# Designs tried in a protein design run: peptides against a protein of PDB entry 4AID. Part 199

Target 1, 242 residues: chain A of PDB entry 4AID
Amino acid sequence: FDIKRKTIEWGGKTLVLETGRIARQADGAVLATMGETVVLATAVFAKSQKPGQDFFPLTVNYQEKTFAAGKIPGGFFKREGRPSEKETLVSRLIDRPIRPLFVKGFKNEVQVVVTVLQHDLENDPDILGMVAASAALCLSGAPFMGPIGAARVGWVDGAYVLNPTLDEMKESKMDLVVAGTADAVMMVESEIQELSEEIVLGGVNFAHQQMQAVIDAIIDLAEHAAKEPFAFEPEDTDAIKA

## One batch from the design tools (peptide; made by RFdiffusion4, then SolubleMPNN)

Design b2_p28_1_s4 (from b2_p28_1, 13 letters changed)
Fold by OpenDDE base, seed 5:
Structure b2_p28_1_s4 (fold): chain B 242 residues (1-242), chain A 28 residues (1-28)
Amino acid sequence: as target 1 above (242 residues)
Amino acid sequence: SVEEALKEVIEKGLKIVEKAKFVPMKRK
């Protein structure tokens, strides 16, 4: 097995991105670990467009499966076959920043699946899932203008905290999830307790700065493990304006 | 407002991406 791994220190935690061991049948597959939280992201894309396809058919599915339920809060009550509210929300958190990054005119079916394999009750799988999904897409050969990074930012004792633990989040006045490329913030979700605009925008900037290390880690992994790019010619948007 | 400011940040990001040239990642 040709296993490629990238490890970085990120917010005082070790982030590991691994490919080549699991889900090799996917176009891209990444096992991501932070602390003892583990997610598997897979990206699969169709090699042809369906006849009459008029929209970009991206499906993102975040799943916290029952085998991880012993470590996942509320996991014991997960009904098979229907996404929980959390799973639906996190699927959207992953979808929102990646959807705009597919090359215009690409209308092949894309499926991103993020599966939580383990939860440590400290590191939320959502951020890790976003990172893993980004990495899986970058490895896949799909015409994806990633990577994205992601970060959660808390505000604890008058300071920004990168990827606060569940316990730190109890004291946090902010739950700010940010995703973006190296150059662009693509998504922000926020729950804020009476904080100034300056603090919140500062949190977005802090997140975007902190995610650069993750973006660089994904690039490094992709440079060593990515599939050949899918032969796709972007619609010459410049040729239509002439 | 915070909401308006965040919207502006995202809109700026989307505009950057819309103008970005796709460069496929090549394996080294």
Scores: peptide ipSAE 0.569, ipTM 0.930, DockQ to the pose 0.859
Fold by OpenDDE base, seed 3:
Structure b2_p28_1_s4 (fold): chain B 242 residues (1-242), chain A 28 residues (1-28)
Amino acid sequence: as target 1 above (242 residues)
Amino acid sequence: SVEEALKEVIEKGLKIVEKAKFVPMKRK
């Protein structure tokens, strides 16, 4: 097995990004671990555009395996088939920051699947899923202008907390999910209790600073494990401004 | 408002990405 692994300390937790063990049939596949929470992200893209395709056909599916349900809070035996509200929400959280990063004119079908394999009841798999999806796309050879990083920020006892545990979140006055590239914040989702604009914007900046280590880790992994870039010529969008 | 400030942050980010050049990842 040609296994490549990157390990970093991130917010006082060990983040592991691994490729080459499982899902080798995908264009990109990453097993991501934080604490004892484990997710598998796979990226697959079509090597040709369908005739008459007029939009970019990106599908993002986040799913929590029922086998992990013995440790997932609220993990009722979901009947096989329909995504939960949480799965639908997290699928959108992953989709929102990655969709704008595909090269203009690329209209080949892209499928990103994030599967929760294990949950430790401390580390939420949503942030880990965002990171894993970003890494899988960077490994795939798809014309993707990533990586993105992602972070959750809490506000506990008058301080920012990176990726608060589920228990710390009960005391948090903020649930702020941020995703972006090294240079750009692309997505913010926030639930805020009576906090100033200054504290919230400070939280966005804190998240963006803290995700740089994750972005660098994805780049390092991709430098050692990425597939050859798919031969794609972007549409010359600069010609329309002339 | 917080909502307006967050919208401005995202809009600024999107503008940065629109100006960015795609550089394919090269395996070492």
Scores: peptide ipSAE 0.559, ipTM 0.928, DockQ to the pose 0.878
Fold by OpenDDE base, seed 4:
Structure b2_p28_1_s4 (fold): chain B 242 residues (1-242), chain A 28 residues (1-28)
Amino acid sequence: as target 1 above (242 residues)
Amino acid sequence: SVEEALKEVIEKGLKIVEKAKFVPMKRK
């Protein structure tokens, strides 16, 4: 098997992005690990547009499998068939920054599935899922203007903390999830306890700076493992106004 | 407000992306 792997140190933790071992039937597939949290992201896209398709049909599904979910405190045995509130939320967190990055006029079905395979109870799989989904899309050959990076930022003892552990988050006055490209912040989700605008905006900037290493890692992986780009020509009406 | 400031950051980001040119990943 042609396995490609990228490893970086990120926020004092090892981030691993791997492709080529699992889910080979997907257009892109990435196994991502941070600490002992492990996620699988897959990207699949249709090679043709459906007749009469008028919108971009992107579906993003984040799933915590029962064997991982059973370790998550308060994880009720998800009755088979409905996403939890957390799964729904994280699916949206992944969807929001990636949706605008598809080339205008591309209306082929795209399915992104992120599956939590292991949870270490320290590293939340949401950030890892965002990174893995970005990487899987970059590998797929879909007309995707990624990668995105993602980061969580805490505010602990008067300092920014990159990807705080679940225990560090209990002491944090900020839960700030940021996603973006190298050049653009595209998504912010925040829970803030009485912090100044300056601190919060500083947290966004901190996140965006810290995610550059992840973006670079995805690019490096894609340069070595990406499929051939899907031949897509946007209609002239959708031509990028130069 | 913090909310307004964050909205402005995102709006700026989206505008950057809208103006960006797609460059397909070329395998080396």
Scores: peptide ipSAE 0.568, ipTM 0.929, DockQ to the pose 0.832
Fold by OpenDDE base, seed 1:
Structure b2_p28_1_s4 (fold): chain B 242 residues (1-242), chain A 28 residues (1-28)
Amino acid sequence: as target 1 above (242 residues)
Amino acid sequence: SVEEALKEVIEKGLKIVEKAKFVPMKRK
């Protein structure tokens, strides 16, 4: 197998992005590890548009399957066959920042699947899943204007904390999830406890700065492992402004 | 408000992306 790997230190943890070992039938596939939390992201896209397709058909599915459920808090309550509230939420967290990054006019079906393989009880798979999905799309050859990075920011003892552990989050006055490109913040999801606008906006800026290392790592992986770009001519959007 | 400020940040980001030109990844 031609395995490519990128490793960085990020927020005091080791982030590993690996491709070429698992899910080789996908257009893009990335095994991502942070601490001992492990996710598999796969990206698959149709090579043609369906007749009469008038919208971009992107599906994002985050899933914490039973083999990981024994290590996931609340995993015992997973009703077989329906996404949990967490799985639904994280699927949206991944969808929101990536959807706008597909080239205009691309209406081929795209499926992103993120599967939690292991949980360390410290690192939440959601941020890792966002990073892995971004990397899988960048490797796929789909007309995707990524990568995105992602970060969680906490506010603990009057300071920003990058990707707080699940235990640190119990003491945090902020749960701020940010995703974006190198140049643009695309998504913010926040739960805050009596914090000023200045602190929250400072947290967004902090997240965007800290995710640059992840964006660079995805680019480096893609430069060595990406498939040939899918031959797609974007719709000339300049003609609609006349 | 915090909500309005965050909305403005995202709207600014979306405008940046809308104006960006797609450059396919060049494999080295």
Scores: peptide ipSAE 0.567, ipTM 0.927, DockQ to the pose 0.838

Design b2_p28_2_s1 (from b2_p28_2, 16 letters changed)
Fold by OpenDDE base, seed 2:
Structure b2_p28_2_s1 (fold): chain B 242 residues (1-242), chain A 28 residues (1-28)
Amino acid sequence: as target 1 above (242 residues)
Amino acid sequence: SAIKEAIEKSLKLQSEIKSIDVLALLRA
């Protein structure tokens, strides 16, 4: 097996991105680990557009396996068949920053699936899922203008904390999820308790700075393991304005 | 909240920044 692995220290935790062992039938597949939380992201894209396709058909599905769900807080025995509220929310968190980064005019079907394989009850799989999905897309050869990094920022004891544990989050006055490229913030979602705008903006900047190491790790993995780029020429939409 | 609006405004301004072409990086 041609297994490629990137390991970095990130917020005092080891982040591992691995490809080549699992889900080799996907266009891109990444096993991501932080602490003992483990996710598998897969990216698959159609090599042609469906006749009459008028919108970009991106589907993002975050799912927690029942074996992991028995340990996940609020992971009630999922009736097999409907996503939980958490799975729906996290699927949207992953979708929001990646959707605008596909090349304009690309209307081939794209499916991203993030599966939680293990949960340590300290590291939330949402951030790890965002990172893994970004990496899987970069490896796939799809016309994706990533990578995306992601980070959660807490405010504990008057300081920013990168990717606080679930226990540290109980003491945090901020739950700030940020996603972005090397150059830009693409998405912010925040729950804030009585903090100044200055502290929140500082948290966004802190998140964007801290995710650069993840972006660099995805690039390094892609340099060694990415598929050949899919040959896609955007239709010159400027030619329709003439 | 006013903070959410300020962040969304900041994000809109930043989303206009050119994304890195990963495909270009992989072709270099």
Scores: peptide ipSAE 0.014, ipTM 0.431, DockQ to the pose 0.063
Fold by OpenDDE base, seed 5:
Structure b2_p28_2_s1 (fold): chain B 242 residues (1-242), chain A 28 residues (1-28)
Amino acid sequence: as target 1 above (242 residues)
Amino acid sequence: SAIKEAIEKSLKLQSEIKSIDVLALLRA
């Protein structure tokens, strides 16, 4: 097995991105670990467009396996078949920043699946899932203008906290999730308790700065393990306007 | 909210920034 691994220290935790061991049938597959939380992201894309396809068919599916869910605080034994509210929300959270980054005119079917394999009760798998999905897409050869990074920012005792633990989040006046590229913030989701706009904007900037290490780690992994880029030339949209 | 407007403004300002071309990175 040609296993490639990137390891970084990120917010006082070890982030590991691994490819080549599992899900090798996918176009891209990344096993991501932070603490003892583990996710598998897979990216698969169709090599042709369906006749008459008029929209970009991206599907993102975040799922928490029942064996992981039994360790998740408040995780009832999920009946197989319907996504939970959390799974639906996190699927959208991953979808939002990646969807705009596909090359215009690409209308091949793309499926991203993020599966929580383990939960340590400290590190939320949502951020890790975003990172893993980004990495899997970068490895896939799909016409994806990533990577994205992601970060959660808390506000605890008058300071920003990168990826607060579930226990630290109880003390946090902010739950700020940011996703972006090296250059741009693509998505912000926030719950805030009585904080100034300045603190929140500072949190977005803090998140964007802190995610650069993750973006760089994904790039480094892709340089060593990515598939050849899919040969896709967008139709010159300028030729249709003439 | 003022926060929402500030976030939207920040996102809008950054929306003009070109993303890294992963395909270009992989071709280099």
Scores: peptide ipSAE 0.014, ipTM 0.430, DockQ to the pose 0.063
Fold by OpenDDE base, seed 3:
Structure b2_p28_2_s1 (fold): chain B 242 residues (1-242), chain A 28 residues (1-28)
Amino acid sequence: as target 1 above (242 residues)
Amino acid sequence: SAIKEAIEKSLKLQSEIKSIDVLALLRA
């Protein structure tokens, strides 16, 4: 097994990104661990465009499987076959920041699947899933202009908290999810309780600063484990506006 | 291991959600 692993300390927790052990048939595959929460992200892309494809066919599926469900809070009996509201929401959270980072004109099918394998009841798999999806795409060779990082920011006892635990989140006046590149914020999703705009903006900046370590970790992993970039020539769409 | 079985189940479900073309890439 050619296993590549990156480990960092992130918000007082150990983040592990691993590739090469599992899902070798995917273009990219990352096993990500934070605390005892574990997710598998896989990225697969078509090597050709379908005839008549007019839009970018990206699908992102986040799934919390029944083997993890015994520990997932609010994990009611997921009837086999329908995504929960949470799974639908998190799939969108992962989709939003990655979709605009694909090279313009790329219309090959891309499928990102994030599966929760274990939940520790402290670390929410959504942020970990975003990180893992980013890493899997960077390893895949797809024309993805990542990596993205992601972070959740809480506001507890008058301070910013990076990736608060589920218990800390009960006391938090902020649920702020941020995703971005090294240079830019790509997505903000927030639930705020009676906080000033200044505190919220400070939270976005805090998140973007704190995710740099994750971005660097994904880059380091990709330098050692990424596939060769897929040769894609964008159609010169700019030639029609001259 | 339970993790390996979970991964295999995940990959199987991923195959059910994937387009025929993406499925072909995983079977290759």
Scores: peptide ipSAE 0.000, ipTM 0.285, DockQ to the pose 0.020
Fold by OpenDDE base, seed 4:
Structure b2_p28_2_s1 (fold): chain B 242 residues (1-242), chain A 28 residues (1-28)
Amino acid sequence: as target 1 above (242 residues)
Amino acid sequence: SAIKEAIEKSLKLQSEIKSIDVLALLRA
């Protein structure tokens, strides 16, 4: 097994990105760990477009498995066979920043699955899932113009906090999730309590700066473990119309 | 600015975070 691993210190925590051990049948697969929270992201893409495909068929599915769900707050409310509210929301958080980064005219089916394997009750698997999904896509050979990074920013005791713990978030006046490339912010989601727009904008900039270390870590992993890029040439007609 | 002070405080509290000139980004 050719196992590649990248480890960085990020916001006072060790982030580990690993590939080559699990889900080798996927186009890309990344095991990501922060603290004792563990997620597996897999990316699979079709090697041809379906006849008559008129839209980009990207599916993102974030899942908290039952063995992890027994440790996850609210895990008891998982109705068998239906995604929870959290799973639905996090699937959208991952989808939103990655969807625009696929090469225009690419209409092959893409499936991204993020599975929470372990939860430490300190580190939320959503940010880790976003990072892992980005890394899995970069490894896959799909025509994805990533990586993206992601960060959560809190506001605790008049300071920004990178990826606050679940306990720190109880004292936070801000829950700010940011995703972006090296050059651009692609997505912002925020819940704020009595904060100025200036503080929130400062939080977006803080998040974008702090995620650069994650982007660099994904690039370094991809340089050592990415598959050959899938040869895709968009038909000229689709490039002109969007 | 309140942002500068907040970031400087954050960087002091989070010793692993590299110092970033956030004021340069806000002026851009």
Scores: peptide ipSAE 0.010, ipTM 0.449, DockQ to the pose 0.027

Design b2_p28_2_s2 (from b2_p28_2, 14 letters changed)
Fold by OpenDDE base, seed 5:
Structure b2_p28_2_s2 (fold): chain B 242 residues (1-242), chain A 28 residues (1-28)
Amino acid sequence: as target 1 above (242 residues)
Amino acid sequence: SAIREAIAKSLAEQSKIKSIDVLKLLKE
């Protein structure tokens, strides 16, 4: 087993990104851990385009397994078969920043699956799932122009808090989720209670700065464990306009 | 860019902020 692992301290917590132990049938697979919250991200992509495929068929599926649901706040026994509202929302949170980063003209099927394996009741698996999905895509060889990082920012006692715990979030005046590349913010989602634009913009900047350590960790993991890039040449869209 | 506009719009709608200079959020 060629297991590669990257460990960083991030917001006062240990983030671990691991590949090579599980889900080897995927193009990319990452086990990500923060505290005692554990997620598995897998990326799989088709090696050919379907005839007549007009759109990029990316599917992102975030799921919290029933065995983890007993530890998830508000986690009822999930009936098999339909995503919860949370699972649907988090799937979109992961989809939004990654979708624009695929090479234009790539229309092979891509499936990203993020599975919550464990929840510690402190660290929300959504941010961890975003990070893990980014890492899995970077390892896969898919024409993905990542990595992305992600961060949640709270505002507690007049200060920014990176990835606040679920308990700290009760006192937070801000729930700000940011995803981005090294150079750009790709997605912002926020719930804000009576904060100035300056504080909110400062929170986005804080998130983008803090996620660089995660981006660097994914790059380091990819340098040691990524598959060879899939040979994809985008059709010269300029040649069709001639 | 369409992404910048989407971010600005999303953030503005969620935070009730009328306008956000998303250019400040990108590294030059």
Scores: peptide ipSAE 0.015, ipTM 0.499, DockQ to the pose 0.040
Fold by OpenDDE base, seed 1:
Structure b2_p28_2_s2 (fold): chain B 242 residues (1-242), chain A 28 residues (1-28)
Amino acid sequence: as target 1 above (242 residues)
Amino acid sequence: SAIREAIAKSLAEQSKIKSIDVLKLLKE
């Protein structure tokens, strides 16, 4: 097995990004760990466009497997077949920041799947899933202009907290999820309790600063483990619809 | 390497991406 691994300390927790062990049939695959929460992200893309394809067919699927779901807070024994509300929301959280970063005119089918394998009851898999999906896309060779980073920011005892635990979140006046590139904020989702706009904006800036270490870690992993870029040149006709 | 050049190109294109108006996103 040619296993490549990047490890960083991030918000007082060990973040591990690993590739080469699992899901080798995917274009990109990353096993990501933070604390004892573990996710597998896979990216697969078609090597040709379907005839008559007029939109970019990106599908993102975040899923919590039944063996992990039995330990996940609020994880009812999912009857096989429908995503939970959480799975639907997290799938959208991953989709939103990555979708605009694909090369314009690319209309090959892309599927990103994030599977929660383990949950430690402290570290939410959503942020880890966003990071893992970004890394898997960067490894895949797809025409993806990532990486993205992501962070959750809490407000506890008058301070910003990076990726608060589920217990710290009970005391938090803010649930702020931010995703972005090195240079741009791509997505913000926020639930706030009686906080000023200044504190929330400061939280976005804090998140963007803190995610740079993750972006750098994904770049370092990609330099050592990425597939050759898929040769894609957008047709001139797709440039005119800008 | 072609991979490093692709990453460098990606980063250069990212610098052209305007940040989404955070104030707009917070009002949605």
Scores: peptide ipSAE 0.009, ipTM 0.434, DockQ to the pose 0.863
Fold by OpenDDE base, seed 3:
Structure b2_p28_2_s2 (fold): chain B 242 residues (1-242), chain A 28 residues (1-28)
Amino acid sequence: as target 1 above (242 residues)
Amino acid sequence: SAIREAIAKSLAEQSKIKSIDVLKLLKE
């Protein structure tokens, strides 16, 4: 097994990004661990565009498997086949920041699948899933202008908290999810309870600062394990507006 | 390496991306 691993301390927790053990048939595959929460992200892309393809066919599928679901809070017996509300929401949270980072004109089919393998009941797999999806895309060779990082920010006892536990989130006046690149914020999703705009903006800045370590970790992993970039030449669409 | 160059190009392109969601938050 040619296993590559990056480990960092992140918000007082150990984040592990691993590739080469599982899902070797994917273009990119990352096993990500934070605490005892474990996710597998896979990225697969078509090597050609379908005839007549007019839109970018990106599919993001976040799923919590039943073997992990026995510990997932609110995990009612998911009948096989229908995504839960949470799975649908998290799939969108992953999709939103990554979709605009694909090279303009790329219309090959891309499938990102994030599977929760283990849940520790402390660390929510959504942020970990975003990080893992970013890493898997960076490893794949797809024309993805990542990495992105992601972070959740809480407001507990008058301070910002990076990736609060599920128990800390009960006391939090903020649920702020941020995704971004090294230089830009790409997505903000927030639920706020009676906080000033200044505190919320400070939370976005805090998230963006804290995700840099994750971005750097993905870059380091990609330098050691990424496939060669897929040769893609965007069609010069600017010639049609003349 | 070709990979390092691709990452550097990616980061350079990312610096041109503006945060639309932060601008929305500032308008509410």
Scores: peptide ipSAE 0.012, ipTM 0.458, DockQ to the pose 0.632
Fold by OpenDDE base, seed 2:
Structure b2_p28_2_s2 (fold): chain B 242 residues (1-242), chain A 28 residues (1-28)
Amino acid sequence: as target 1 above (242 residues)
Amino acid sequence: SAIREAIAKSLAEQSKIKSIDVLKLLKE
């Protein structure tokens, strides 16, 4: 096995990004760990466009496995064969920041699957899933202009907290999820309790600054483990409509 | 950018903030 691993300290926790052990049949596959929360992200893309394909066919599926469901908040209510509300929401959270980063005109099918393998009841798999999906895409060779980072920001005891635990979030006046590249914020989702605009804006900035370490970690992993870039030249006709 | 404006709008709607200065998000 050619296993590559990147480990960083992030928000007082160890983040591990690993590739090469599992899901080697995917174009990209990353096992990501924070605390005892573990996710597997896989990226697969078609090497040709389907005839008559007029839109970019990206699918993102976040799922929590049944064996982990007994330890996952809300996992007990999973009906077999349908995504939970949480799985649907997190799938969208992962989709939103990555979709704009594919090269314009690329209309090959792309499938991103994020699977929660373990949950520690402290570290939410959503942020970890966003990071893992970004890393898997960067390793895949798909025409993806990532990486993205992601962060959750809380406001606890008058301070920003990076990736608050589920228990710290009960005391937080802010649930702010941010995703972005090195240079840009790509997505913000927020639930806020009576905070000033200044605190919220500062939270977005804090998130963007704190995710740079994750972006750098994904780049370092990709330098050692990425597949050759898929040869894709966008047709000139799609460039003019920008 | 259209993305930054969309983010600012989304953030304003979710946070019940009436206006978001997107330029502040970029300069700090």
Scores: peptide ipSAE 0.014, ipTM 0.473, DockQ to the pose 0.040

